# Designs tried in a protein design run: peptides against a protein of PDB entry 3T7K. Part 219

Target 1, 248 residues: chain A of PDB entry 3T7K
Amino acid sequence: KAEKILARFNELPNYDLKAVCTGCFHDGFNEVDIEILNQLGIKIFDNIKETDKLNCIFAPKILRTEKFLKSLSFEPLKFALKPEFIIDLLKQIHSKKDKLSQININLFDYEINGINESIISKTKLPTKVFERANIRCINLVNDIPGGVDTIGSVLKAHGIEKINVLRSKKCTFEDIIPNDVSKQENGGIFKYVLIVTKASQVKKFTKLINDRDKNETILIVEWNWCVESIFHLNVDFTSKKNVLYQKK

## One batch from the design tools (peptide; made by RFdiffusion4, then SolubleMPNN)

Design b2_p29_3_s3 (from b2_p29_3, 12 letters changed)
Fold by OpenDDE base, seed 5:
Structure b2_p29_3_s3 (fold): chain B 248 residues (1-248), chain A 29 residues (1-29)
Amino acid sequence: as target 1 above (248 residues)
Amino acid sequence: DEEHDKAIQEVLNENPDGKLETDEEVLEY
């Protein structure tokens, strides 16, 4: 069926998209439309797997979803597109109008607002955002909204190698892991990096660390610090936004 | 880029608690 529909075009584009969707197309696509998209070089995946070499995301806008945050870790993210790209493409293809020589849909007309070439260019860097920031080992409180597995998966996609989950009520100093990184020239190195949810946790962890390791560097942040760093694909250590405690 | 920064700040301000959103919660299409 798809071949018959596409036979009216003299030339078919190859968009070369390996994509996931977030905030759109929850019900997926019918078999014919999937086949059409595949013939146009558009493959949509249900889940993010590194082996699939994903290069595209469909979303109505910038979103704070796992998929959207992880899409900024693609190598590279080539396109961040509005769902209207697929809608208009399929609409044009299913149109009964005369022999169209070509499909007239340009990817650049469907870019997500706020995902510009500067962001796309940063996804071509050989390192991840937290790797560039010398953050490889973090401590994460177990009561983080969204769950430690999902949050941890996003952080790992962006270059955090080790996530230590802290049971906030039961943890001791011995449960806190250091951020073991080699001194690189261009970033502040914090020995202890923690993501917390409450002011009481800041007081607890600062006391535990300072009582046992008084002269060490500490960074305690909210999840929003990570989100903002991901959206910018850059860590700004000069900003106090979403930083709960910092000791240099 | 001012447009980029504005778009990011809009999203950040919509969810001040910093909660991770699900695909279902943000579904528009």
Scores: peptide ipSAE 0.473, ipTM 0.932, DockQ to the pose 0.892
Fold by OpenDDE base, seed 1:
Structure b2_p29_3_s3 (fold): chain B 248 residues (1-248), chain A 29 residues (1-29)
Amino acid sequence: as target 1 above (248 residues)
Amino acid sequence: DEEHDKAIQEVLNENPDGKLETDEEVLEY
């Protein structure tokens, strides 16, 4: 069926998209439209897997979803597109009236607001955002909204190698892991990095660390610090936003 | 880029608690 629909076009574009969707197309696509998209070099996946070499995301805007946050870790993210790209493309293809010899849809007309070439260029870097920031091992409180598995998965996609989950009520100093990174000359390295949800946790962890190792560097942040760092694909250590405690 | 920073801040301000959103919660299409 798709072949017959596409036969009216003299030339078909190859968009070379391997995409996931977030905030759009929850019901998916019918078999004919999937086949049409496949013939145009557009493959849509339900979930993110490294083996699929995803390079695109469809979303109406910047979102705080797992899929959107992980899409910024693609190698590279080639395109972040509004769902109107697919809608207009399929509409043009199914149109019987247009004696169009060619499909006239440009990917660049459908870019998500706020995902520009500067962000796209950073996804081509050989390192991930937290790797560049010398953050490889973190401590995460077990009561974080969204759950430690989902949050941990996002953080790992962005270069965190080890997530240590802290039982906020029962943890001791021995449960806190150091951020084991090689001393690079030009980068501030925090020995202890923690993501917390409450001011009481800040007081607890600062006391535990300072009582046992009073001279060590500590960074305690909220989840929003991670989100903002991901959206910028850069960690700004000069900003105090979403930083609950910092000791250099 | 000022436009990029503005767009990010708008999204960040919509959810000040920083809660992770689900695909269902943000569905527009």
Scores: peptide ipSAE 0.470, ipTM 0.932, DockQ to the pose 0.864
Fold by OpenDDE base, seed 2:
Structure b2_p29_3_s3 (fold): chain B 248 residues (1-248), chain A 29 residues (1-29)
Amino acid sequence: as target 1 above (248 residues)
Amino acid sequence: DEEHDKAIQEVLNENPDGKLETDEEVLEY
């Protein structure tokens, strides 16, 4: 069926997209449309796997979903596109009225607002955002909304190697792991990095650390600190936004 | 980039609690 539909075109583009969708196309595509998209070099996957070498995301806008956040870790993210790209493409292909010899849809006309070449260029860097920030090992409280597995998966996609889950009510100093990074001369390395949800946790962890390791550096942040860092593909240590406690 | 910063800020402001959103919660199409 797809071949018959596409046979009316003299030349078919190859978009070379390996994509996931978020905030759109929840019901997926029919078999004919999937095949059409495949013939145009557009492959849509249900989930993110590193082995699939994903390079694209479809979303109506910037979203704070797992898929969207992880898409910024693609190597590289080539395109972040609005769902209208697929909609208009399929409409053009199914149109019987237009004796179109060619498909004339430009990917660049469908870019997600706020995902520009500057962001795309950062996904071509050999390092991940938290790796560049010298954040290798973090402590994450177990009561984080979204769950430690999902949040942890996003953080790992962005270069955090080790996530230590803290049972906030029962943890001791011995349960807190250091951020094991070599001292760099020109960058403030935090020995202890923690993501927390409550002010009471800040008080608890700062006390535990300061009582046992008085002179060490501490960074305690909210989840939004991570989200903002991911969206910018840069950690701004000069900003106090979403930072709950910092000791240099 | 001002457009980028604005778009990010809009998304961040829509959910002040910072909760990770599901695909179902943000579905527009």
Scores: peptide ipSAE 0.473, ipTM 0.932, DockQ to the pose 0.885
Fold by OpenDDE base, seed 3:
Structure b2_p29_3_s3 (fold): chain B 248 residues (1-248), chain A 29 residues (1-29)
Amino acid sequence: as target 1 above (248 residues)
Amino acid sequence: DEEHDKAIQEVLNENPDGKLETDEEVLEY
């Protein structure tokens, strides 16, 4: 069926997109439209897998979903596109009235607002955002909204190697892992990095660390600190936004 | 950069609790 529909065009573009969707197309596409998209070099996947070498995200806007946050870890992310790209493309293809010899849809007309070339260019870097920030091992409280597995998966996609889950009510100093990184000359290295949800956790962990490992560097942040760092593909250690405790 | 920063702040402000959003929660299409 797709071949018959596409036969009216003299030339077909190859968009070379390997994409996931978030905030759009939850019900997927019909078989004919999937075949059409495939013939145009557009492959849509249900989930993110490293082996698929994904290079595109479809979303109506910047979102704080697992898929959107992970898309910024693609190597590289080539395009972040509004769903209207697919909608307009399929409309043009299915249109019987248009004597169009060619498909006239430009990817650049459908960019997600706020995802610019500066962000795209950072996805071409050989390192991930938290790797560049010398954050490799973190402590994560077990009561984090969204769950430790999902949050941990996002953080790992962005260069955190080890996620240590803390049981906030029962944990001791021995349960807290250090951020084991080699000293780099130009980067602030925190020995202890923690993501927490409550002020009571800040008080607890700062006491535990300061009582047992005096004068060590500590960074305690909210989840939004990680989200903002991902959206910028940069960690700003000068910002106090979403930082609950910092000891240099 | 300004447009990017604005868009990020809008997203962050829409969810003050900092909860990770699901695909279903943000579905527009």
Scores: peptide ipSAE 0.474, ipTM 0.932, DockQ to the pose 0.890

Design b2_p29_3_s4 (from b2_p29_3, 13 letters changed)
Fold by OpenDDE base, seed 3:
Structure b2_p29_3_s4 (fold): chain B 248 residues (1-248), chain A 29 residues (1-29)
Amino acid sequence: as target 1 above (248 residues)
Amino acid sequence: DEEAEKEIQEELEKNPDGKLETDEEVLEY
């Protein structure tokens, strides 16, 4: 069926997209439309796997979903597109009225607002955002909304190698892991990095660390600090936003 | 830059508790 529909075009573009969707196309596509998209070099996957070498995200806007946050870790992310790209493309292809010899859809007209070339260019860097920030090992409280597995998976995609889950009510100083990074000359290195949900956890962890290791550097942040860092593909250590405690 | 920052801040402000959103929660299409 798809071949008959596409036969009216003299030339077909090859978009070379390997994509996931978030906030759109939950019901998927019918078999004919999937075949059409495949013939145009558009492959849509249900889940993110490193082996698929994904290069595209479809979303209506910037979102804080697992898929959207992980898409910013693609190597590289080539395109972040609004769902209207697929909608308009399929609409043009199914239109019998248009004597179009070619498909006239430009990918650049469908960019997600806020994902500009500056963000896309950073996905071509050889390092991940938290790796560049000298954050390799973190402590994560076990009561984080969204769960430690999902949050941990996002953080690992962005260069955090080790995630230590803390049982906030029962943890001791010995349960807190240091951020084991080699001293780079120009980067602020925090010995202890923690993601927490409550002010009571800040008081607990600061006391535990300061009582046992008083002269060490500490960074305690909210999850939104990580989200903002991912959206910018940069850690701003000058910002106090979503920072609950900092000791240099 | 200003428009990009506005979109980022709008998304950050929607969920002050920092909850990760699911695909179902953000579905618009």
Scores: peptide ipSAE 0.469, ipTM 0.927, DockQ to the pose 0.893
Fold by OpenDDE base, seed 1:
Structure b2_p29_3_s4 (fold): chain B 248 residues (1-248), chain A 29 residues (1-29)
Amino acid sequence: as target 1 above (248 residues)
Amino acid sequence: DEEAEKEIQEELEKNPDGKLETDEEVLEY
Protein backbone atom coordinates (compact mmCIF):
# COMPACT_ATOMS: atom_id res chain seq x y z
CA LYS B 1 0.00 0.00 0.00
CA ALA B 2 2.83 2.46 0.84
CA GLU B 3 4.52 1.79 -2.52
CA LYS B 4 1.33 2.67 -4.37
CA ILE B 5 1.01 5.93 -2.40
CA LEU B 6 4.65 6.88 -3.04
CA ALA B 7 4.59 5.87 -6.74
CA ARG B 8 3.15 9.30 -7.63
CA PHE B 9 6.48 10.94 -6.76
CA ASN B 10 9.30 10.86 -9.31
CA GLU B 11 11.97 11.15 -6.62
CA LEU B 12 11.88 10.31 -2.91
CA PRO B 13 14.11 12.01 -0.35
CA ASN B 14 16.27 10.00 2.04
CA TYR B 15 16.23 11.85 5.37
CA ASP B 16 18.50 9.29 7.15
CA LEU B 17 16.79 9.71 10.55
CA LYS B 18 16.96 7.21 13.40
CA ALA B 19 14.71 8.81 15.96
CA VAL B 20 12.87 8.57 19.25
CA CYS B 21 9.80 10.61 20.20
CA THR B 22 8.98 12.37 23.48
CA GLY B 23 5.90 14.48 24.24
CA CYS B 24 4.41 13.43 20.87
CA PHE B 25 3.05 10.41 18.94
CA HIS B 26 2.16 8.35 22.03
CA ASP B 27 -0.31 6.29 19.96
CA GLY B 28 2.43 5.52 17.42
CA PHE B 29 1.83 5.24 13.67
CA ASN B 30 -0.27 2.92 11.55
CA GLU B 31 1.50 0.23 9.50
CA VAL B 32 1.18 2.18 6.22
CA ASP B 33 2.67 5.37 7.65
CA ILE B 34 5.55 3.45 9.25
CA GLU B 35 6.27 1.87 5.87
CA ILE B 36 6.11 5.29 4.17
CA LEU B 37 8.49 6.80 6.74
CA ASN B 38 10.87 3.84 6.36
CA GLN B 39 10.97 4.33 2.57
CA LEU B 40 11.90 7.97 3.20
CA GLY B 41 14.79 6.91 5.48
CA ILE B 42 12.92 7.73 8.74
CA LYS B 43 13.05 5.03 11.43
CA ILE B 44 11.28 5.63 14.75
CA PHE B 45 12.26 3.58 17.80
CA ASP B 46 10.29 3.12 21.02
CA ASN B 47 13.34 3.26 23.31
CA ILE B 48 16.94 4.47 23.28
CA LYS B 49 19.54 1.77 22.64
CA GLU B 50 23.20 2.51 21.86
CA THR B 51 23.22 -0.17 19.14
CA ASP B 52 20.57 1.69 17.10
CA LYS B 53 22.91 4.68 16.48
CA LEU B 54 20.13 7.20 17.06
CA ASN B 55 20.70 10.65 15.53
CA CYS B 56 17.32 12.40 15.93
CA ILE B 57 14.63 13.31 18.46
CA PHE B 58 11.06 14.43 17.87
CA ALA B 59 9.62 16.71 20.55
CA PRO B 60 7.31 19.76 20.59
CA LYS B 61 9.84 21.77 22.65
CA ILE B 62 12.74 21.41 25.09
CA LEU B 63 11.66 18.85 27.69
CA ARG B 64 13.12 17.30 30.85
CA THR B 65 12.14 13.73 29.93
CA GLU B 66 14.63 10.86 30.03
CA LYS B 67 14.48 10.58 26.21
CA PHE B 68 15.06 14.28 25.60
CA LEU B 69 17.97 14.54 28.05
CA LYS B 70 19.57 11.36 26.64
CA SER B 71 19.12 12.57 23.03
CA LEU B 72 21.66 15.33 23.77
CA SER B 73 24.18 12.50 24.35
CA PHE B 74 23.74 11.03 20.83
CA GLU B 75 26.95 10.75 18.78
CA PRO B 76 26.10 13.03 17.11
CA LEU B 77 22.60 14.36 17.48
CA LYS B 78 22.01 15.47 13.87
CA PHE B 79 18.46 16.80 14.21
CA ALA B 80 16.08 17.85 16.97
CA LEU B 81 12.73 18.29 15.22
CA LYS B 82 9.17 19.30 16.01
CA PRO B 83 6.46 16.68 15.38
CA GLU B 84 5.02 18.96 12.66
CA PHE B 85 7.78 17.63 10.38
CA ILE B 86 6.15 14.18 10.31
CA ILE B 87 2.63 15.62 10.29
CA ASP B 88 3.32 17.88 7.28
CA LEU B 89 5.29 15.16 5.49
CA LEU B 90 2.52 12.55 5.82
CA LYS B 91 -0.11 15.17 4.93
CA GLN B 92 1.76 16.01 1.71
CA ILE B 93 2.17 12.32 0.83
CA HIS B 94 -1.50 11.47 1.46
CA SER B 95 -2.69 14.53 -0.48
CA LYS B 96 -4.75 13.52 -3.55
CA LYS B 97 -3.44 16.52 -5.50
CA ASP B 98 -1.62 14.71 -8.37
CA LYS B 99 0.37 17.89 -9.13
CA LEU B 100 3.18 17.19 -6.63
CA SER B 101 6.03 15.44 -8.45
CA GLN B 102 8.33 15.98 -5.43
CA ILE B 103 8.21 16.01 -1.63
CA ASN B 104 9.19 19.55 -0.53
CA ILE B 105 9.85 19.38 3.22
CA ASN B 106 13.04 20.90 4.64
CA LEU B 107 14.25 19.49 7.99
CA PHE B 108 15.74 22.84 9.03
CA ASP B 109 12.29 24.49 9.04
CA TYR B 110 11.21 22.19 11.90
CA GLU B 111 14.01 22.63 14.45
CA ILE B 112 13.04 22.57 18.15
CA ASN B 113 13.23 26.06 19.65
CA GLY B 114 16.36 26.33 21.79
CA ILE B 115 18.26 23.46 20.10
CA ASN B 116 20.51 25.42 17.75
CA GLU B 117 23.65 24.54 15.76
CA SER B 118 25.84 25.51 18.75
CA ILE B 119 24.23 22.75 20.84
CA ILE B 120 24.25 20.28 17.91
CA SER B 121 27.97 20.97 17.32
CA LYS B 122 28.81 20.02 20.94
CA THR B 123 27.30 16.55 20.38
CA LYS B 124 30.15 15.98 17.87
CA LEU B 125 32.78 16.37 20.62
CA PRO B 126 34.66 13.19 21.58
CA THR B 127 33.78 13.67 25.29
CA LYS B 128 30.53 14.01 27.23
CA VAL B 129 29.53 17.13 29.19
CA PHE B 130 30.38 15.77 32.67
CA GLU B 131 33.63 14.19 31.42
CA ARG B 132 34.71 17.66 30.22
CA ALA B 133 33.77 19.02 33.66
CA ASN B 134 35.93 16.40 35.47
CA ILE B 135 32.90 14.76 37.13
CA ARG B 136 33.21 10.95 37.01
CA CYS B 137 31.86 9.79 40.36
CA ILE B 138 28.83 11.33 42.08
CA ASN B 139 26.75 10.78 45.18
CA LEU B 140 22.98 10.73 44.64
CA VAL B 141 20.38 10.77 47.41
CA ASN B 142 17.93 7.87 47.33
CA ASP B 143 14.81 10.07 47.66
CA ILE B 144 15.34 11.95 44.36
CA PRO B 145 12.13 12.40 42.32
CA GLY B 146 12.12 10.20 39.20
CA GLY B 147 14.15 7.49 40.95
CA VAL B 148 17.87 6.80 41.18
CA ASP B 149 17.86 4.34 38.24
CA THR B 150 16.38 6.78 35.70
CA ILE B 151 18.38 9.77 36.96
CA GLY B 152 21.52 7.63 37.11
CA SER B 153 20.93 6.41 33.54
CA VAL B 154 20.72 10.01 32.25
CA LEU B 155 23.89 10.98 34.13
CA LYS B 156 25.77 7.94 32.77
CA ALA B 157 24.69 8.81 29.21
CA HIS B 158 26.44 12.17 29.79
CA GLY B 159 29.75 10.75 31.02
CA ILE B 160 29.33 10.01 34.74
CA GLU B 161 30.87 6.58 35.28
CA LYS B 162 29.85 5.85 38.88
CA ILE B 163 26.61 6.66 40.69
CA ASN B 164 26.75 6.12 44.46
CA VAL B 165 23.28 6.05 46.03
CA LEU B 166 23.14 7.56 49.53
CA ARG B 167 20.48 6.59 52.04
CA SER B 168 20.08 10.16 53.26
CA LYS B 169 18.72 9.28 56.74
CA LYS B 170 21.23 6.50 57.53
CA CYS B 171 24.41 7.38 55.64
CA THR B 172 27.76 8.06 57.31
CA PHE B 173 30.95 9.64 55.96
CA GLU B 174 32.20 6.18 54.87
CA ASP B 175 29.21 5.87 52.50
CA ILE B 176 30.26 9.02 50.54
CA ILE B 177 32.54 8.33 47.55
CA PRO B 178 35.18 10.71 46.21
CA ASN B 179 35.13 11.93 42.61
CA ASP B 180 38.16 9.97 41.41
CA VAL B 181 39.69 12.18 38.71
CA SER B 182 43.32 12.93 37.95
CA LYS B 183 44.27 16.55 38.67
CA GLN B 184 44.06 18.22 35.28
CA GLU B 185 45.79 21.62 35.10
CA ASN B 186 42.77 23.60 33.82
CA GLY B 187 39.55 23.19 35.82
CA GLY B 188 38.06 23.06 39.31
CA ILE B 189 38.11 19.44 40.44
CA PHE B 190 35.72 18.73 43.28
CA LYS B 191 36.68 15.76 45.47
CA TYR B 192 33.07 15.29 46.58
CA VAL B 193 30.11 15.83 44.23
CA LEU B 194 26.58 15.33 45.56
CA ILE B 195 23.10 15.69 44.08
CA VAL B 196 20.54 16.37 46.82
CA THR B 197 16.86 17.33 47.16
CA LYS B 198 16.72 19.16 50.53
CA ALA B 199 18.56 21.81 52.52
CA SER B 200 18.76 19.41 55.49
CA GLN B 201 20.85 17.05 53.34
CA VAL B 202 23.28 19.90 52.55
CA LYS B 203 23.79 20.50 56.29
CA LYS B 204 24.26 16.79 56.98
CA PHE B 205 26.72 16.05 54.17
CA THR B 206 28.79 19.21 54.62
CA LYS B 207 29.17 18.35 58.32
CA LEU B 208 30.09 14.71 57.66
CA ILE B 209 32.72 15.66 55.06
CA ASN B 210 34.19 18.66 56.89
CA ASP B 211 34.48 16.74 60.20
CA ARG B 212 36.35 13.79 58.61
CA ASP B 213 38.07 15.20 55.51
CA LYS B 214 38.80 18.82 56.35
CA ASN B 215 39.75 21.31 53.60
CA GLU B 216 38.57 19.12 50.70
CA THR B 217 36.60 20.53 47.78
CA ILE B 218 32.84 19.95 47.81
CA LEU B 219 30.09 20.55 45.23
CA ILE B 220 26.46 20.02 46.27
CA VAL B 221 23.84 20.70 43.59
CA GLU B 222 20.19 20.17 42.76
CA TRP B 223 19.03 18.01 39.85
CA ASN B 224 18.25 21.21 37.90
CA TRP B 225 22.01 21.96 37.87
CA CYS B 226 22.51 18.72 35.92
CA VAL B 227 19.55 19.46 33.62
CA GLU B 228 20.85 22.96 32.83
CA SER B 229 24.34 21.56 32.18
CA ILE B 230 22.85 18.97 29.79
CA PHE B 231 20.72 21.55 27.92
CA HIS B 232 23.80 23.74 27.39
CA LEU B 233 26.12 20.73 26.92
CA ASN B 234 28.44 22.74 29.16
CA VAL B 235 29.07 23.03 32.90
CA ASP B 236 29.36 26.63 34.08
CA PHE B 237 31.24 26.56 37.39
CA THR B 238 30.89 30.37 37.68
CA SER B 239 27.10 30.12 38.00
CA LYS B 240 25.55 29.77 41.46
CA LYS B 241 22.17 28.73 40.03
CA ASN B 242 21.03 25.38 41.49
CA VAL B 243 24.29 25.17 43.52
CA LEU B 244 23.44 24.58 47.17
CA TYR B 245 27.00 24.42 48.52
CA GLN B 246 30.42 24.95 46.99
CA LYS B 247 33.81 24.76 48.68
CA LYS B 248 36.82 25.37 46.43
CA ASP A 1 21.53 32.83 21.38
CA GLU A 2 18.97 34.71 23.48
CA GLU A 3 16.02 32.68 22.18
CA ALA A 4 17.70 29.38 23.04
CA GLU A 5 18.52 30.60 26.53
CA LYS A 6 14.94 31.79 27.04
CA GLU A 7 13.54 28.33 26.20
CA ILE A 8 16.03 26.64 28.54
CA GLN A 9 15.20 29.00 31.41
CA GLU A 10 11.45 28.59 30.88
CA GLU A 11 11.78 24.80 31.14
CA LEU A 12 14.00 25.06 34.24
CA GLU A 13 11.61 27.48 35.98
CA LYS A 14 8.51 25.40 35.15
CA ASN A 15 9.67 22.71 37.57
CA PRO A 16 11.57 24.24 40.52
CA ASP A 17 11.68 20.90 42.36
CA GLY A 18 13.63 19.45 39.44
CA LYS A 19 11.33 16.46 38.94
CA LEU A 20 12.06 14.37 35.88
CA GLU A 21 8.97 14.37 33.66
CA THR A 22 7.47 11.34 31.91
CA ASP A 23 6.47 11.20 28.24
CA GLU A 24 2.82 11.06 29.34
CA GLU A 25 3.14 14.16 31.54
CA VAL A 26 4.47 16.29 28.64
CA LEU A 27 2.29 14.91 25.84
CA GLU A 28 1.16 17.56 23.31
CA TYR A 29 0.59 15.43 20.13
Scores: peptide ipSAE 0.473, ipTM 0.928, DockQ to the pose 0.905
Fold by OpenDDE base, seed 5:
Structure b2_p29_3_s4 (fold): chain B 248 residues (1-248), chain A 29 residues (1-29)
Amino acid sequence: as target 1 above (248 residues)
Amino acid sequence: DEEAEKEIQEELEKNPDGKLETDEEVLEY
């Protein structure tokens, strides 16, 4: 059926998109439209897998979903597109009135606001955002919204190698892991990096560390610090936003 | 880009508690 619909065009584009969707197309596509999209080199996947070599995200805007945050770790992210790209494409293809010999839809007209060429260019870097920031091992509180597995998966996609989950009420100093990194020329190294949800956790962890490992560097942040760093694909250590405690 | 930064800040401010959102929570299309 798709072949018959597409036969009216003299030339078909190959968009070469391997995409996931977030905040759009929850009900998916009908079989005909999936076949049409496949013929145009557009493959939509339900979940992110490294084996699929994903290069595209569809979303209405910048979102803090697992899929959106992980899409910024694609190698590279080629396109971050609004769902209107697919909508307009399918409308043009199904239109009987348009005697169009060609599909005239430009991907660049459908870019997500806030995901500019500067962000896209950073996805071509050989390193991940937290790797560049010298953050390899972090401590994560067990009561983080979204759950430690999902949050941990996002952080790992962005270059954190080890995530230590802290039981906030039962944690001792021995449960806190150091950030095991060698000093690189262009970055501050924090020996202890922690993501927390409450002011009581800040007081607890700062006391535990300062009492047992004096004069060490500590960074305690909120999840929004990680989100902002991902959206910029850069860690700004000069910003105090979402930083709960810092000792240099 | 000032416009790009505005969109980032709007999303950050929308959820001050820093909750990770689900696909169902953000569905628009």
Scores: peptide ipSAE 0.473, ipTM 0.928, DockQ to the pose 0.890
Fold by OpenDDE base, seed 2:
Structure b2_p29_3_s4 (fold): chain B 248 residues (1-248), chain A 29 residues (1-29)
Amino acid sequence: as target 1 above (248 residues)
Amino acid sequence: DEEAEKEIQEELEKNPDGKLETDEEVLEY
């Protein structure tokens, strides 16, 4: 069926997209449309796997879903596109009225607002955002919204190597892991990095650390600090936004 | 890019508690 529909075009584009969707196309596509998209070099996957070499995300806008956040870790992310790309493409292909010899849909017309070339270009870097920030090992509270597994998976996609889950009510100083990074000469390395949800956790962890490891560097942030860093593909250590405690 | 930064800040402000959203919660199409 797809071949018969596409036979009216003299030339077919090859978009070379390996994509996931978030915030759109929850019901998927019918068999004919899947085959049409495949013939155009568009393959949509249900889930993110490194082996699939994904290079595209479909979303209506910037989102804080697991898929969207992880898409910014693709190597590279080539395109972040609005769902209207697929909608308009399929609409043009199914149109009986237009003796269209060619498909006239440009990918660049469907870019997600806020995902500019500066962000896309950073996905070509050999390092991930938290690696560049000298954050390798973090402490994550066990009551984080979204769960430690999902949050941890996003953080790992962005270069966190070790995630230590803290039982916030029962933890001691010995349960807190240091950020084991070699002192680079020119970067403020935080010995202790923590992601927390509550002010009471800040008080607890700062006390535990300061009482046992005096004068060490501490960074305590909210999840939104990580999200903002991911969206920018850069950590801004000059910003106090979403930073709950900082000791240099 | 001021427009890009605006979109980022709007998404950050939407969920001040830092909630991770599901695909179902953000479904528009």
Scores: peptide ipSAE 0.473, ipTM 0.928, DockQ to the pose 0.911

Design b2_p29_4_s1 (from b2_p29_4, 13 letters changed)
Fold by OpenDDE base, seed 2:
Structure b2_p29_4_s1 (fold): chain B 248 residues (1-248), chain A 29 residues (1-29)
Amino acid sequence: as target 1 above (248 residues)
Amino acid sequence: SLEEEYKKEEEELEKLIKEVEEKYKEAMS
C-alpha cells in the first residue's frame, strides 16, 4: 500500500533520520505511515539504544523528558525537529488533490525552537558535557523526583561514570564518594559533587564533609543545574543558578 | 514545591501529546 501511494512521485527524498519521539506520537503510527516513513529514510525507534546510532529527536518543544535530555548526547544529534514535519509530510503524501511530482518538505523549516546550530555543533565534540567539566563521580539522593534510575541514566549519557545513591536519612560521611578526577592544570575540580532536593540535605552533607574532610571543595546542586548544563551542553561554573552550596 | 513543578510539567506534556495526536488524526482523516 505504501509503495502504491508513493508511486505517484518521480523522486523520493532520503532524509536519513534515525529518530525517537518525545511529547508526540505517543500512540505511534499506523502501519502504512511507518512504511512510508521508512521509504523516505525516516526510522522511528521506541527507545534509545546506543547501537542504533540515533541522530534525531522529534518533540514539540524543548522538554525535560529522559528522551529529550539523552538526545543531546547523540553522536551527533543532526536534527531536532517538531512533529509537524511528519504530519505535513504525511499530509502531502496522502493528499489526492495535489498533483505533486515531488515532495517539498524541508527539514530545516521544522527545527525545535532553542536548539540551534551551536547546540548541534557541540554534540560533535569527542567529550560529553560533564566530562568536560571534570565531573566523573557524583552523589545523588535517593528521594529525587523522577527516580534515581532515570536521572542516573541521563547523567551517564552525558559523561558521568559513577552515580552513588545516597540514602539521605541514613547516610554517613563514609557513604559519600569523592569525584575521582586527576587534577588537571588550571581546571577547577570539585572533590565532592552532590545532587540534592532539600535544604536540609545541604546542611547535612556540608556538615558531614566539612567535619571529616576540612578544606575540600564541594559542589551541591539541584537537578535543574544538570538540566541547564545539558540544554547548553556546557557547564557554567560562574553561574549560581540552581547551585545550593559551593566551596572552592 | 519541586513536586508541584513536576506535576505541572507532566500536565503540560500530556496536553502537548494530545494536541499533536489530534493534528495527526485530522491530517490522516
Scores: peptide ipSAE 0.449, ipTM 0.893, DockQ to the pose 0.793
Fold by OpenDDE base, seed 3:
Structure b2_p29_4_s1 (fold): chain B 248 residues (1-248), chain A 29 residues (1-29)
Amino acid sequence: as target 1 above (248 residues)
Amino acid sequence: SLEEEYKKEEEELEKLIKEVEEKYKEAMS
């Protein structure tokens, strides 16, 4: 059926997209449309796997979903596109009125607002955003909204190697892990990095660390600090936004 | 509150998902 529909075109584009969707196409596509998209070099996956070499995300705008945040870790992310690309493409293909010999849809017209070439270029770097920032080991409170698994998965995709989950009410100093980074002398290395949700946690952890390991560097941030770092694919240590406590 | 912010974000996301789905269904009808 897809072949019959596409037969009216003299030449078919190959978009070469391996994509996931977020905030769109929750119910998926019908079988004919999947076949059409496949013939045009558009493969849509349900889940993110490294082996699939994903290079594209479809979303209506910048989102804070796991899929969107992880898409910025693709190697590289080639395209971040609005769902209207697929809708307009399929609409044109199914149109009986248009004597079109060629599909005239340019994917560059459907870029997600806020994902610019600067962001795309950074996905070509050999390192991940938190790796570049010398953050390899972090502490995460167990009561974080969104869940430790989801947040942890996103952080790992962006270069954090070890995630230590802290029981906020029961944790001691011995439960807090240091950020063991040996290599770069020129970057501000924080010995303790923590993601927390409440002011009470800031007070608790700062006291625990300062009482037992005096004069060490501490960074305590909100999840939004991580999100903003991911959206920019850069950690700005000069910004105090979403930083709850910092000791240099 | 942080919980209220997350709830609002989820509601907005659900609305966006529905809007795109409606556009897709309309285009394929």
Scores: peptide ipSAE 0.447, ipTM 0.892, DockQ to the pose 0.776
Fold by OpenDDE base, seed 1:
Structure b2_p29_4_s1 (fold): chain B 248 residues (1-248), chain A 29 residues (1-29)
Amino acid sequence: as target 1 above (248 residues)
Amino acid sequence: SLEEEYKKEEEELEKLIKEVEEKYKEAMS
């Protein structure tokens, strides 16, 4: 059926998109439309797997979903597109009125607002955002909204190698892991990095660390600190936004 | 609260999903 529909076109574009969707197409596509998209070089995957070499995300806007955050770790992310790209494309293909010999949809017209070339270019870097920031091992409280698995997965996609989950009510100093990174000459390294959800946790962890490991560097942040770092593909240590405690 | 923010975000996401679905259905009608 898809072949019959596409037969009216003399030439078909190859968009070469390997994509996931977030915030759109929750119910997926009908079988005919999937086949049409496939013939146009648009392959949509249900889940993110490294082996699929994903290069595109469809979303109506910048989102904080797992898929969106992970898409910024693609190598590279070539396109971040609005779902209207697919909708308009399919509209044109299904249209019987258009004596169109060619499909005239430019993907550059459908860029997600806020994902500019500067962001896209950073996805071509050989390192991930937290690797560049010298954050390799982090402590994460177990009561974090969204769940430790989801958050951990996002963080790992962006270069964090080890995630230590802390039982916020029962943890001791011995449960806190150091950020084991080699001293680089030009970058501030925090020995202890923690993601927490509330002020009581800040008080607890600062006390535990300061009592047992005096004069060490500590960074305690909210999840939003990580999200902002991902959205910019850069960690700004000069910003106090979403930083709950910092000791240099 | 952080929980309230997450709830709001989920609600907004659901609205966005619905809007796109409606556009898709309209386009295929």
Scores: peptide ipSAE 0.450, ipTM 0.893, DockQ to the pose 0.879
Fold by OpenDDE base, seed 5:
Structure b2_p29_4_s1 (fold): chain B 248 residues (1-248), chain A 29 residues (1-29)
Amino acid sequence: as target 1 above (248 residues)
Amino acid sequence: SLEEEYKKEEEELEKLIKEVEEKYKEAMS
């Protein structure tokens, strides 16, 4: 069926997209449309796997979903596109009214607002955002909204190697892991990095650390600090936004 | 609160998903 539909075109573009979707196409595509997309070099995957060499995200706008955040870790992310790209493409292909010899859909017309070339270019860097920031090991409170697995997965995609989950109500100093990293250029090194949700946790962890390991560097942030760092593919240590406690 | 923020984000996401689905169905009709 797909071949018959596409036979009316004398040439077919090869978009070379390996993509995931977020905030769109929850019900997926029918078999014919999947075949059409495949013939146009558009492969849609349900999940993110490194082996698939994903290079594209479909979303209506910038989102804070796991898939969107992880897409910024693609190597590289080539395209961040609105779902209207697929809709308009399929609409044109299924149209019987126009004697179309060619498919006239340009990827660049469907870029997600806010994902510019500067962001795309940073995905070509050999390092991940948190790797560049000298953040390798973090502590994450277990009561974080969104869940430790989802958040942890996103953080790992962006260069954090070890995630220590803290049971905030029962944890002791011995449960807190240090951020053991070698110094890289253009990044501060914090011995203890923690993602927390409450002011009470800040008080608790600062006390635990300062009482047992005096004069060490501490960074305590909200999840939004990580999100903003991902969206910019850069950690700005000069910004106090979403930083709850910092000791240099 | 952080919980309220997440709730709002989820609600918005659901709306966006629905809107795209409607556009897709309309285009294929």
Scores: peptide ipSAE 0.450, ipTM 0.894, DockQ to the pose 0.876

